# Peptides against a protein of PDB entry 1Y74, part 20

Target 1, 57 residues: chain A of PDB entry 1Y74
Amino acid sequence: LGLERDVSRAVELLERLQRSGELPPQKLQALQRVLQSRFCSAIREVYEQLYDTLDIT

## One batch from the design tools (peptide; made by RFdiffusion4, then SolubleMPNN)

Design b2_p14_6_s2 (from b2_p14_6, 9 letters changed)
Fold by OpenDDE base, seed 3:
Structure b2_p14_6_s2 (fold): chain B 57 residues (1-57), chain A 14 residues (1-14)
Amino acid sequence: as target 1 above (57 residues)
Amino acid sequence: EDARLAAVLAELRA
């Protein structure tokens, strides 16, 4: 799965976009906040744990 | 601008 890595990469890209100043930062920052939230992390962890057992195709 | 956003979205989908 590598969801944790993908989320980390997503955050990195969002930070770069915010620093560029070429796009309105508000929505990017909001998305970053969501991705870094404890809630998102918890959901991700549960998903990763269940993925192998549920064999989500 | 939009091209960079599109690139980020593409990275997220990969």
Scores: peptide ipSAE 0.022, ipTM 0.495, DockQ to the pose 0.281
Fold by OpenDDE base, seed 5:
Structure b2_p14_6_s2 (fold): chain B 57 residues (1-57), chain A 14 residues (1-14)
Amino acid sequence: as target 1 above (57 residues)
Amino acid sequence: EDARLAAVLAELRA
């Protein structure tokens, strides 16, 4: 399970896209804010903790 | 094709 790493990588890529200027930054920034939100982090932690119990493959 | 954008979309779908 690499969800934490995947989210961190997604944020990194969003930051690079915003700096490149090849896309309007507003929606990318909004998505980054969601991924870095306390709520999203809490949901991620719940998912990771339940993963082994539910044996999701 | 923007490889960085494709990578972000791949992470969102994972």
Scores: peptide ipSAE 0.023, ipTM 0.519, DockQ to the pose 0.150; fails the geometry check
Fold by OpenDDE base, seed 4:
Order: sequence, then C-alpha cells, then structure tokens
Structure b2_p14_6_s2 (fold): chain B 57 residues (1-57), chain A 14 residues (1-14)
Amino acid sequence: as target 1 above (57 residues)
Amino acid sequence: EDARLAAVLAELRA
C-alpha cells in the first residue's frame, strides 16, 4: 500500500501547476491544503491500518 | 482545455 506516496505525488503535481501560472492557483492551493490536512492524514492512516488486517482490494 | 491539467489528471488516475 502506497497511499502516502500517492498523496505526496498529487501534492507535487498541484505545486507544479500553481508555479506554472497556467491556471488560477486558488482552487489548486485549496485542494493541496485539503490533501495535507490533519483530517486527510488521519483518514489515510486508518485506511492503511485496516488494509493490513482486512485485505482491501 | 489545459493539456497540463489533463496530464496531471491522467497521472492521478493511473
């Protein structure tokens, strides 16, 4: 399971889009903040713990 | 449509 890596990659891509200036950065920054929030991190950790025990596909 | 945005979305869905 690589959810932490996938979230980190998503944040990296959002940061690149913000720096390019090709799109209005406000909504991209908002999405980045959601992905980096304590709430999303906590949900990710719970999912990772359950994955090891429940074999989620 | 922004080609860079489309590439990001494709990367996220892969």
Scores: peptide ipSAE 0.024, ipTM 0.486, DockQ to the pose 0.299
Fold by OpenDDE base, seed 2:
Structure b2_p14_6_s2 (fold): chain B 57 residues (1-57), chain A 14 residues (1-14)
Amino acid sequence: as target 1 above (57 residues)
Amino acid sequence: EDARLAAVLAELRA
């Protein structure tokens, strides 16, 4: 399971999109804030723990 | 279509 890596990659791409000016940055920045929030991290950690324990496919 | 945006969306769904 690589959710932490996937989230980090998503944030990286969002930052690039914000710098490019191709899209309005406000919604991209809002999404980035959600992905980097303590709430999202807490949910991710629970999911990863359950995945490792239960072997959810 | 913005391929970079599509990549972000793909990561969110993965």
Scores: peptide ipSAE 0.024, ipTM 0.522, DockQ to the pose 0.165

Design b2_p14_6_s3 (from b2_p14_6, 7 letters changed)
Fold by OpenDDE base, seed 3:
Structure b2_p14_6_s3 (fold): chain B 57 residues (1-57), chain A 14 residues (1-14)
Amino acid sequence: as target 1 above (57 residues)
Amino acid sequence: EDEELERRLAELRA
């Protein structure tokens, strides 16, 4: 499972969008903050661990 | 205004 990679890629894209100035940055920045929050990171980590342990692929 | 967003979303899915 590559959730960490996917989230990192999402954040990267959000940063690019913010720098482009094409879209209002406020909501993009807010979403980035959520994705980088301690809570979101903790939940992601637990999910990845459980997913790998249970081997539900 | 959504052109860049759409392009980046496509990149994410690829």
Scores: peptide ipSAE 0.024, ipTM 0.416, DockQ to the pose 0.466
Fold by OpenDDE base, seed 5:
Structure b2_p14_6_s3 (fold): chain B 57 residues (1-57), chain A 14 residues (1-14)
Amino acid sequence: as target 1 above (57 residues)
Amino acid sequence: EDEELERRLAELRA
């Protein structure tokens, strides 16, 4: 499971969208901050580890 | 706003 890559890509896209100036940046920046938060990163890491360990299919 | 956001994100993913 590559959630780290997916979150990194999402942040990259949010940054480019903010630079476009076509949308109000505040909500996009808020979402970016959530995705880059320590809490989100910690939960993501735990989830990835558990998923890899328990996925025996 | 959500529709415009989705369109812009689709363009950026391409």
Scores: peptide ipSAE 0.020, ipTM 0.383, DockQ to the pose 0.757
Fold by OpenDDE base, seed 4:
Structure b2_p14_6_s3 (fold): chain B 57 residues (1-57), chain A 14 residues (1-14)
Amino acid sequence: as target 1 above (57 residues)
Amino acid sequence: EDEELERRLAELRA
């Protein structure tokens, strides 16, 4: 399971959207901060550990 | 409300 990669990709895409100017950047930036938060990272790490042992998806 | 966002995300994933 490569959730770390997927989250990194999501952040990259959000940054591109913010630079495009087509959308107001505030909510996109807020979402980016959530995805980069220590809380989100900790939850992701626990999920990745359990994924290999349990079929929780 | 998020149709433009969805279109842009699709473009960026391509």
Scores: peptide ipSAE 0.021, ipTM 0.382, DockQ to the pose 0.689
Fold by OpenDDE base, seed 2:
Parts: C-alpha cells; structure tokens; sequence
Structure b2_p14_6_s3 (fold): chain B 57 residues (1-57), chain A 14 residues (1-14)
C-alpha cells in the first residue's frame, strides 16, 4: 500500500494545476489543503498501519 | 477548460 506516495503525487499535480492558471485556483488549493491536513495525514497513517497488520482484503 | 485536470487525474490513475 502506497497511500503516502499517491497523496504526495496528487498534491504535486494540484500544485501544477494551480500554477498553470487554466482553472480557478480556489477549489484546487482547498483540496490540496485538505489532503495535507493533519487530520487526513493521521487517518492515512492509521489506515496504512492497519492495512499492513490486518491484511484487509 | 478541464483538459489539464482530466490529464492529471489520468496520470494519478495510471
């Protein structure tokens, strides 16, 4: 499971989208902030740990 | 207008 990697990639892409100027940056930036929030990070870490230990299928 | 977004989403799914 590579949620950390996937989230990091998502944030990277969101940053590129914001810099491109093609889209209004407000909602993109909001989504980025959600993904980088302490809450989401904490939930991700717990999920990754449980996934590894419990082998959730 | 959404072409860049769609492309980036496709990159994430790949």
Amino acid sequence: as target 1 above (57 residues)
Amino acid sequence: EDEELERRLAELRA
Scores: peptide ipSAE 0.024, ipTM 0.416, DockQ to the pose 0.377; fails the geometry check

Design b2_p14_6_s4 (from b2_p14_6, 6 letters changed)
Fold by OpenDDE base, seed 5:
Structure b2_p14_6_s4 (fold): chain B 57 residues (1-57), chain A 14 residues (1-14)
Amino acid sequence: as target 1 above (57 residues)
Amino acid sequence: ADEELERRLRELLE
């Protein structure tokens, strides 16, 4: 599934936005922390396993 | 796709 790739893409874009300094850093950093958290990884794992089990493409 | 995602991220963070 592409969920891991999509999350990685989002993180990369947030890093670029952070370097630009155009956005409030606290909100940006909070979102980065969420996307890179163990919680997010665990949810992603469950999500992907469920879709694998259900054979959803 | 990346441009749209970036736009949405900007909107979310504003």
Scores: peptide ipSAE 0.221, ipTM 0.767, DockQ to the pose 0.108
Fold by OpenDDE base, seed 4:
Structure b2_p14_6_s4 (fold): chain B 57 residues (1-57), chain A 14 residues (1-14)
Amino acid sequence: as target 1 above (57 residues)
Amino acid sequence: ADEELERRLRELLE
């Protein structure tokens, strides 16, 4: 699904940034956790279901 | 697309 793919891509990029040490780790880790949280996953699922139902994606 | 996304992520984290 499009949104799932986009979130996964963002997480991958954040992981790369974290390994580089170029950015403050705390903010980066916080964002990573948010994107991978159950809350974010639940939201994603709802939107993806809606998009599937409406044939948007 | 990935480069732009990375740029946006950097902006959010700076």
Scores: peptide ipSAE 0.222, ipTM 0.768, DockQ to the pose 0.108
Fold by OpenDDE base, seed 1:
Structure b2_p14_6_s4 (fold): chain B 57 residues (1-57), chain A 14 residues (1-14)
Amino acid sequence: as target 1 above (57 residues)
Amino acid sequence: ADEELERRLRELLE
């Protein structure tokens, strides 16, 4: 599945982009907050629980 | 893969 890893990778890339100053910080920070939110984690957990048995690659 | 993801993120955030 790798959803957790993909989200973590996205957050890492956003952190790099933020440090570079190449993009507007507001939208970047907002996306970072969403990806790291309890809501996102809960949705990810439900998603993984539902699809772990389906062996979705 | 990371390059494509970064590109998509840039497109989303610009």
Scores: peptide ipSAE 0.218, ipTM 0.765, DockQ to the pose 0.107
Fold by OpenDDE base, seed 2:
Structure b2_p14_6_s4 (fold): chain B 57 residues (1-57), chain A 14 residues (1-14)
Amino acid sequence: as target 1 above (57 residues)
Amino acid sequence: ADEELERRLRELLE
């Protein structure tokens, strides 16, 4: 699965981009907040549970 | 993999 790891890595990359100043901070920060939100976590949890149930790698 | 992800993120945010 690795969805949680992928999301975490995406957040790390966004943090790097933010520190570099290469991108507009507002949109970047918005995406970071979404990826770290309870909503995103809940969706991820359902997703992972579904794949665990179906035994999909 | 990280390079592709970063590229996609840049595309979304630029």
Scores: peptide ipSAE 0.219, ipTM 0.766, DockQ to the pose 0.107

Design b2_p14_7_s1
Fold by OpenDDE base, seed 2:
Structure b2_p14_7_s1 (fold): chain B 57 residues (1-57), chain A 14 residues (1-14)
Amino acid sequence: as target 1 above (57 residues)
Amino acid sequence: SEREEALRLLEELE
């Protein structure tokens, strides 16, 4: 499962959008902060561990 | 446009 990779890519793309200046950065930055939060990262890690252990779908 | 750029970035995620 490439969840960590996908989240990292999402953050990168959000940063690119913010740097373009075409969109108000506030909401984009807020979303980036959520994705990089300790809560989200912890849930991701648990999910990935369970996925590897249980071999879900 | 800003909307088109956002859509392109979303497309890259998929």
Scores: peptide ipSAE 0.022, ipTM 0.539, DockQ to the pose 0.203
Fold by OpenDDE base, seed 1:
Structure b2_p14_7_s1 (fold): chain B 57 residues (1-57), chain A 14 residues (1-14)
Amino acid sequence: as target 1 above (57 residues)
Amino acid sequence: SEREEALRLLEELE
């Protein structure tokens, strides 16, 4: 799983969208905060560990 | 544009 990479890319996307001003930044910023939260990171790590351990592919 | 860059990034995530 490349979830860490994907999350980082998603954050980059959100930052660009916020800077462009083409969309109201509030919801974008909220989503960015979720993706960068300790909770999201912890869930991601658990998910990745379980994925590797259980081989649910 | 930043919009076009964002669309490219979205495509990479899909």
Scores: peptide ipSAE 0.029, ipTM 0.567, DockQ to the pose 0.129
Fold by OpenDDE base, seed 4:
Structure b2_p14_7_s1 (fold): chain B 57 residues (1-57), chain A 14 residues (1-14)
Amino acid sequence: as target 1 above (57 residues)
Amino acid sequence: SEREEALRLLEELE
């Protein structure tokens, strides 16, 4: 399970969308902040730990 | 379009 990688990639893509200027950046930026938050990171870590012992998809 | 760009980027996550 590579959630850390996928979240990092999602943030990278959100930054690209913001720079393109085709979409209003405010909500994209807000989503980026959520994905980078300590809360989101902590939940991700718990999920990744449980994933190895439980069949979670 | 912005929609098409967003969809292309979402495909890169998979």
Scores: peptide ipSAE 0.021, ipTM 0.538, DockQ to the pose 0.124
Fold by OpenDDE base, seed 5:
Structure b2_p14_7_s1 (fold): chain B 57 residues (1-57), chain A 14 residues (1-14)
Amino acid sequence: as target 1 above (57 residues)
Amino acid sequence: SEREEALRLLEELE
């Protein structure tokens, strides 16, 4: 399903947007921290494992 | 602009 890849790409794009300096970086950085949090990582891993096991497609 | 850059980045994500 590529969820790990998509989250990694989203973080990369948020970093690029922060470096542009045109937007206030605080909320972008907060979103980046949420996406990189242990909670989000754990939920992502569980979701991916269940998706692979149950074949919910 | 910041809006145009944000839209371009979202298009790259999809």
Scores: peptide ipSAE 0.022, ipTM 0.534, DockQ to the pose 0.192

Design b2_p14_7_s2
Fold by OpenDDE base, seed 4:
Structure b2_p14_7_s2 (fold): chain B 57 residues (1-57), chain A 14 residues (1-14)
Amino acid sequence: as target 1 above (57 residues)
Amino acid sequence: TEAEEVQRLLEELE
């Protein structure tokens, strides 16, 4: 399932953007923390289970 | 620019 990879990639990109200094880092860091949260991971797992079961593609 | 960085990052998510 691409979602775990895409979330991991989004986190990596947010880290790069924070390091560039072109954007205020605080909101980017907050978004990164949300994407890395146990809540986001649990929702991802439920989504992946439903996707595998329902063949939503 | 900020907009060019955001656009580049969106293109890297596709």
Scores: peptide ipSAE 0.024, ipTM 0.562, DockQ to the pose 0.126
Fold by OpenDDE base, seed 5:
Structure b2_p14_7_s2 (fold): chain B 57 residues (1-57), chain A 14 residues (1-14)
Amino acid sequence: as target 1 above (57 residues)
Amino acid sequence: TEAEEVQRLLEELE
């Protein structure tokens, strides 16, 4: 599943936007923190496990 | 511009 890669790419892009300084960095940083949260990682892991299980059946 | 940067980043996500 590409989901881990896509989340990692989204975080990288949010870091680039924060460095441009044209956007208020606080909301971008909050979104980055959500994407890097243990909650999002746990949901991703469950999603990947379920997808792998359903794809095999 | 902010809009052009956001557009470029969205194009990099596709």
Scores: peptide ipSAE 0.024, ipTM 0.558, DockQ to the pose 0.122
Fold by OpenDDE base, seed 2:
Structure b2_p14_7_s2 (fold): chain B 57 residues (1-57), chain A 14 residues (1-14)
Amino acid sequence: as target 1 above (57 residues)
Amino acid sequence: TEAEEVQRLLEELE
């Protein structure tokens, strides 16, 4: 689903920002950790299951 | 610049 792709893209972009070194890496790394957390993954799975069931197009 | 990098990343999310 689009959400898994968008989360993966957001993580990739945060990794690029951290490597540029222009931004304080701590906040970017904290956001990346949230997006990669088990909690975020569980919410994504519930969302994807509901999306598939409810056919929210 | 930091602002230009953030702007490029926002454009890549759209």
Scores: peptide ipSAE 0.024, ipTM 0.558, DockQ to the pose 0.129
Fold by OpenDDE base, seed 1:
Structure b2_p14_7_s2 (fold): chain B 57 residues (1-57), chain A 14 residues (1-14)
Amino acid sequence: as target 1 above (57 residues)
Amino acid sequence: TEAEEVQRLLEELE
């Protein structure tokens, strides 16, 4: 699953969007912190393990 | 604009 890569890409895009200044940065930064949290990483790991076990295409 | 940036973000996530 590309979920780790997609999360890393989402964080990069959120950093770019914060630097543009066209959007309120606080909510974008909060979302970035959630995506980088140990909680999000643990959910991602469980999701990847379940996906591999269930053979969902 | 805010809407154009959100649209660019969505296109980059596809």
Scores: peptide ipSAE 0.024, ipTM 0.558, DockQ to the pose 0.129

Design b2_p14_7_s3
Fold by OpenDDE base, seed 2:
Structure b2_p14_7_s3 (fold): chain B 57 residues (1-57), chain A 14 residues (1-14)
Amino acid sequence: as target 1 above (57 residues)
Amino acid sequence: SEAEEVQRLLEELE
């Protein structure tokens, strides 16, 4: 599934946005931390397992 | 600009 890849891409984009300095980095960093959190990872894993089991495209 | 950069990133996410 593309979810892991999409999350990784989102984190990369947030890093680029933070480096640009045009936006306050605090909220961007907070969002990045959420996406990289163990909670988010666990939810992603459950999501992917369910989709694999149910064969939902 | 800030808005343009955000828009570019959103487009890259799609």
Scores: peptide ipSAE 0.022, ipTM 0.543, DockQ to the pose 0.131
Fold by OpenDDE base, seed 1:
Structure b2_p14_7_s3 (fold): chain B 57 residues (1-57), chain A 14 residues (1-14)
Amino acid sequence: as target 1 above (57 residues)
Amino acid sequence: SEAEEVQRLLEELE
């Protein structure tokens, strides 16, 4: 599925965006923390399992 | 600009 890889890529891009200073960093950092949380990881795991079970193309 | 940064981000996520 690649969701884990996509989340990792999103976190990387958020870090770059924060460093550029073009956008307010506070909400970007908050989103980054959410994406790295155990909650998000658990939801991702459930999502991936359901995706495999349902065999959605 | 801010809008350009967001657009670049979205393109990288595709």
Scores: peptide ipSAE 0.023, ipTM 0.539, DockQ to the pose 0.131
Fold by OpenDDE base, seed 4:
Structure b2_p14_7_s3 (fold): chain B 57 residues (1-57), chain A 14 residues (1-14)
Amino acid sequence: as target 1 above (57 residues)
Amino acid sequence: SEAEEVQRLLEELE
């Protein structure tokens, strides 16, 4: 579906942004942790199951 | 700049 890949890419981009030092890292790191959380993964799995079952536009 | 960096990252996400 690509959602897992997109989340992984988002995390990668957040890491780059943190390393650049141009932005305060704390909030970026917090967002990164949310995207990597078990909760986020569970929601993603539900979404993917529904996407496979339903014709989602 | 910070804004340009964010914009570049968003473009890469697409």
Scores: peptide ipSAE 0.022, ipTM 0.544, DockQ to the pose 0.126
Fold by OpenDDE base, seed 5:
Structure b2_p14_7_s3 (fold): chain B 57 residues (1-57), chain A 14 residues (1-14)
Amino acid sequence: as target 1 above (57 residues)
Amino acid sequence: SEAEEVQRLLEELE
């Protein structure tokens, strides 16, 4: 799964949105932190392992 | 605009 790559790309895009200054940065930054959290990383890892094992397609 | 930039970034995620 390219889930790690997709999460990294989402974080990059959130950084660009924050730099534009057209949106309030607080909620964007909060979402960015959630995506980078240990919790999300752990869930992603479990998800990827289960996906590879169970082949849920 | 804000909406146009969000739309552009969403297209990059696809």
Scores: peptide ipSAE 0.021, ipTM 0.540, DockQ to the pose 0.122

Design b2_p14_7_s4
Fold by OpenDDE base, seed 5:
Structure b2_p14_7_s4 (fold): chain B 57 residues (1-57), chain A 14 residues (1-14)
Amino acid sequence: as target 1 above (57 residues)
Amino acid sequence: RERQEVLELLRELE
């Protein structure tokens, strides 16, 4: 699904921005941890299940 | 490039 790819891409881009030193790394790392959290994964799973159920209608 | 792409992705999540 698009959301898993977009989250994976956002994590990759946040890692690149942390390595460039252009921005304070702590805020970028905090956002990366939020995107990789069990909460975001659970919301993604619920979203995926709802869309799989609605695409059958 | 990468900074702008991150800002665009963050706007699509709102």
Scores: peptide ipSAE 0.041, ipTM 0.573, DockQ to the pose 0.482
Fold by OpenDDE base, seed 3:
Structure b2_p14_7_s4 (fold): chain B 57 residues (1-57), chain A 14 residues (1-14)
Amino acid sequence: as target 1 above (57 residues)
Amino acid sequence: RERQEVLELLRELE
């Protein structure tokens, strides 16, 4: 599923950017917490339930 | 590199 992969990649990249010190870590950590929130997980589950039947290769 | 990739992914999610 494209959305799950993109969210997982966004979280990974936010962790790398926090470790590099190139940007203020607090804002990146806040965005990572939003992407890892129960709300974003529930949206992913709904997306998966709606589109797991749509063979979108 | 990683900063640009994050900004691209965020634009694809909007």
Scores: peptide ipSAE 0.044, ipTM 0.587, DockQ to the pose 0.472
Fold by OpenDDE base, seed 1:
Structure b2_p14_7_s4 (fold): chain B 57 residues (1-57), chain A 14 residues (1-14)
Amino acid sequence: as target 1 above (57 residues)
Amino acid sequence: RERQEVLELLRELE
């Protein structure tokens, strides 16, 4: 499942956007912290497990 | 460029 890669890519892109100054960096940093949170990782693991179970049907 | 790529990625997650 691409979700780990997509989250990792989203974090990388948010870091680039923070460095460009094109957007208020504080909101981008807050979103990056949410994506890197233990909560987001736990939701990702549940999502991946549910899809692995549904792809068997 | 990166802004559009983030919006495209978020749309692929929905």
Scores: peptide ipSAE 0.043, ipTM 0.582, DockQ to the pose 0.401
Fold by OpenDDE base, seed 4:
Structure b2_p14_7_s4 (fold): chain B 57 residues (1-57), chain A 14 residues (1-14)
Amino acid sequence: as target 1 above (57 residues)
Amino acid sequence: RERQEVLELLRELE
């Protein structure tokens, strides 16, 4: 689904920004950990189930 | 460029 791709892309971009040194890496790493958390994955699963149930395209 | 793309993606997720 679009959300899984967007979360995966956000994680990739956060890794690039951490390597560029343009921003404090600790805050970017904390955001990356939130996006990769079991909580974020559970919210994504609920979103996917709602999306499949509502037949939203 | 990458910073702006992150901010756009975060806005699309809200």
Scores: peptide ipSAE 0.044, ipTM 0.587, DockQ to the pose 0.437

Design b2_p14_8_s1 (from b2_p14_8, 7 letters changed)
Fold by OpenDDE base, seed 2:
Structure b2_p14_8_s1 (fold): chain B 57 residues (1-57), chain A 14 residues (1-14)
Amino acid sequence: as target 1 above (57 residues)
Amino acid sequence: EEEEALLELARRIE
């Protein structure tokens, strides 16, 4: 599963959108902070471990 | 526009 990669890509894209000025940065930054939170990272790690263990494709 | 930028974000994540 590319979940770590996809989350990292989402954060990168949010940073680009914030820098473009096309959108109000506050909501984009809030979403970025959620994705980078320790809670989100912990849930991601559990999810990835479960999928690796269960061999769910 | 704001909607187009969000749709572009979604397309790039997929």
Scores: peptide ipSAE 0.024, ipTM 0.524, DockQ to the pose 0.065
Fold by OpenDDE base, seed 3:
Structure b2_p14_8_s1 (fold): chain B 57 residues (1-57), chain A 14 residues (1-14)
Amino acid sequence: as target 1 above (57 residues)
Amino acid sequence: EEEEALLELARRIE
């Protein structure tokens, strides 16, 4: 799935957007915090396990 | 550009 890689890339892009200052940083920072949260990581791990074992097509 | 970075982010999460 590569969800860990995709989340890491999303966080990197959010950090770049925050540094540009062209967007209000508060929502970007909030989204970054959600993506880096232990909760998001736990849900990602469960999703990856289920995806590997179930045909969710 | 900021818009391009947002479009890249969207493409990564879709």
Scores: peptide ipSAE 0.024, ipTM 0.526, DockQ to the pose 0.073
Fold by OpenDDE base, seed 5:
Structure b2_p14_8_s1 (fold): chain B 57 residues (1-57), chain A 14 residues (1-14)
Amino acid sequence: as target 1 above (57 residues)
Amino acid sequence: EEEEALLELARRIE
């Protein structure tokens, strides 16, 4: 799964959007913190491992 | 514009 890559790309895009000044940065920064949290990372790892295990193709 | 910025973000992630 490209989920780790997609989360990393989402964080990068949130940083760019914060720098543009078009949006209030607080909510974007809060979302970035959630995506970078240990909890989100742990769920992602479990999801990826289960997907790899259940992928019987 | 906030909506256009969020739509652009979504288009870049997908």
Scores: peptide ipSAE 0.024, ipTM 0.516, DockQ to the pose 0.063
Fold by OpenDDE base, seed 4:
Structure b2_p14_8_s1 (fold): chain B 57 residues (1-57), chain A 14 residues (1-14)
Amino acid sequence: as target 1 above (57 residues)
Amino acid sequence: EEEEALLELARRIE
């Protein structure tokens, strides 16, 4: 499970999309803020721990 | 293009 890496990559790509100016940045920025939130990080960590422990597919 | 950028984002997190 690589959720931390995938979330980090998603944030990076969202930043690139915002800088390109092709898409309206507001919703992209909002999504980025959600992905970077302490709440999202805490949920991710719990999920990763449970996944590693239970090996849920 | 915008669509390809979004598809690339999806591909990167899969």
Scores: peptide ipSAE 0.025, ipTM 0.519, DockQ to the pose 0.065

Design b2_p14_8_s2 (from b2_p14_8, 6 letters changed)
Fold by OpenDDE base, seed 1:
Structure b2_p14_8_s2 (fold): chain B 57 residues (1-57), chain A 14 residues (1-14)
Amino acid sequence: as target 1 above (57 residues)
Amino acid sequence: ELDRLLEELARLIE
């Protein structure tokens, strides 16, 4: 689903933002870690399965 | 660059 791609893109954007040094990296790193967490991945998998099963459009 | 990145993030959430 688009969700995996969107999460990956969000992580990439956060990495770019961290490297720019325009903002304190700590919060950005925290967001990145949340998006890459096992918890977030598990929720994403459940969401994707439910989306496919329930045909949520 | 920040504004551009925020715009790209906003498009993902929209």
Scores: peptide ipSAE 0.028, ipTM 0.528, DockQ to the pose 0.065
Fold by OpenDDE base, seed 5:
Structure b2_p14_8_s2 (fold): chain B 57 residues (1-57), chain A 14 residues (1-14)
Amino acid sequence: as target 1 above (57 residues)
Amino acid sequence: ELDRLLEELARLIE
């Protein structure tokens, strides 16, 4: 669903920001790690499964 | 470049 794509796009944008060197890389890297964490991935998977099950149009 | 990337990120969150 859109959430997986949006998280992947957010991570890509953070990588570009990190490579630009215009911002402190440590905070950007920390945010990227949070978005790619097992916890966030598990919550995303549960959310997507519930959304697919409950959002029956 | 930073402003453009922030705008893209903001559009994703909204």
Scores: peptide ipSAE 0.028, ipTM 0.527, DockQ to the pose 0.065
Fold by OpenDDE base, seed 3:
Structure b2_p14_8_s2 (fold): chain B 57 residues (1-57), chain A 14 residues (1-14)
Amino acid sequence: as target 1 above (57 residues)
Amino acid sequence: ELDRLLEELARLIE
């Protein structure tokens, strides 16, 4: 599952958006922090384990 | 550039 890669790419895109100044940086930074949080990582790990176990195609 | 970045994010969610 590319979920870790996708989260990392999302964080990168949010950083680019923050630097552009076109959007309020605080909300983008908050979302970035959520995506990088231990909680989000734990949920991602559970999701990946379930996906592997259930063999969802 | 914002529209392009949003399109990249949208492709990730697909």
Scores: peptide ipSAE 0.029, ipTM 0.531, DockQ to the pose 0.063
Fold by OpenDDE base, seed 4:
Structure b2_p14_8_s2 (fold): chain B 57 residues (1-57), chain A 14 residues (1-14)
Amino acid sequence: as target 1 above (57 residues)
Amino acid sequence: ELDRLLEELARLIE
């Protein structure tokens, strides 16, 4: 399951947006922090475990 | 640059 990879890629893209200066950084930073939070990581881990065992698509 | 990054994000979510 590529969910961890996809979240990491999303965070990377948000960092690029922040550095470009085309958008106010505050909301992008907040979203980035949510995606990197322990809560989000824990939910992702549970989802990935269920996906691996049940082959949920 | 913004449009390209938004397109990349959209492809990731799909």
Scores: peptide ipSAE 0.030, ipTM 0.532, DockQ to the pose 0.063

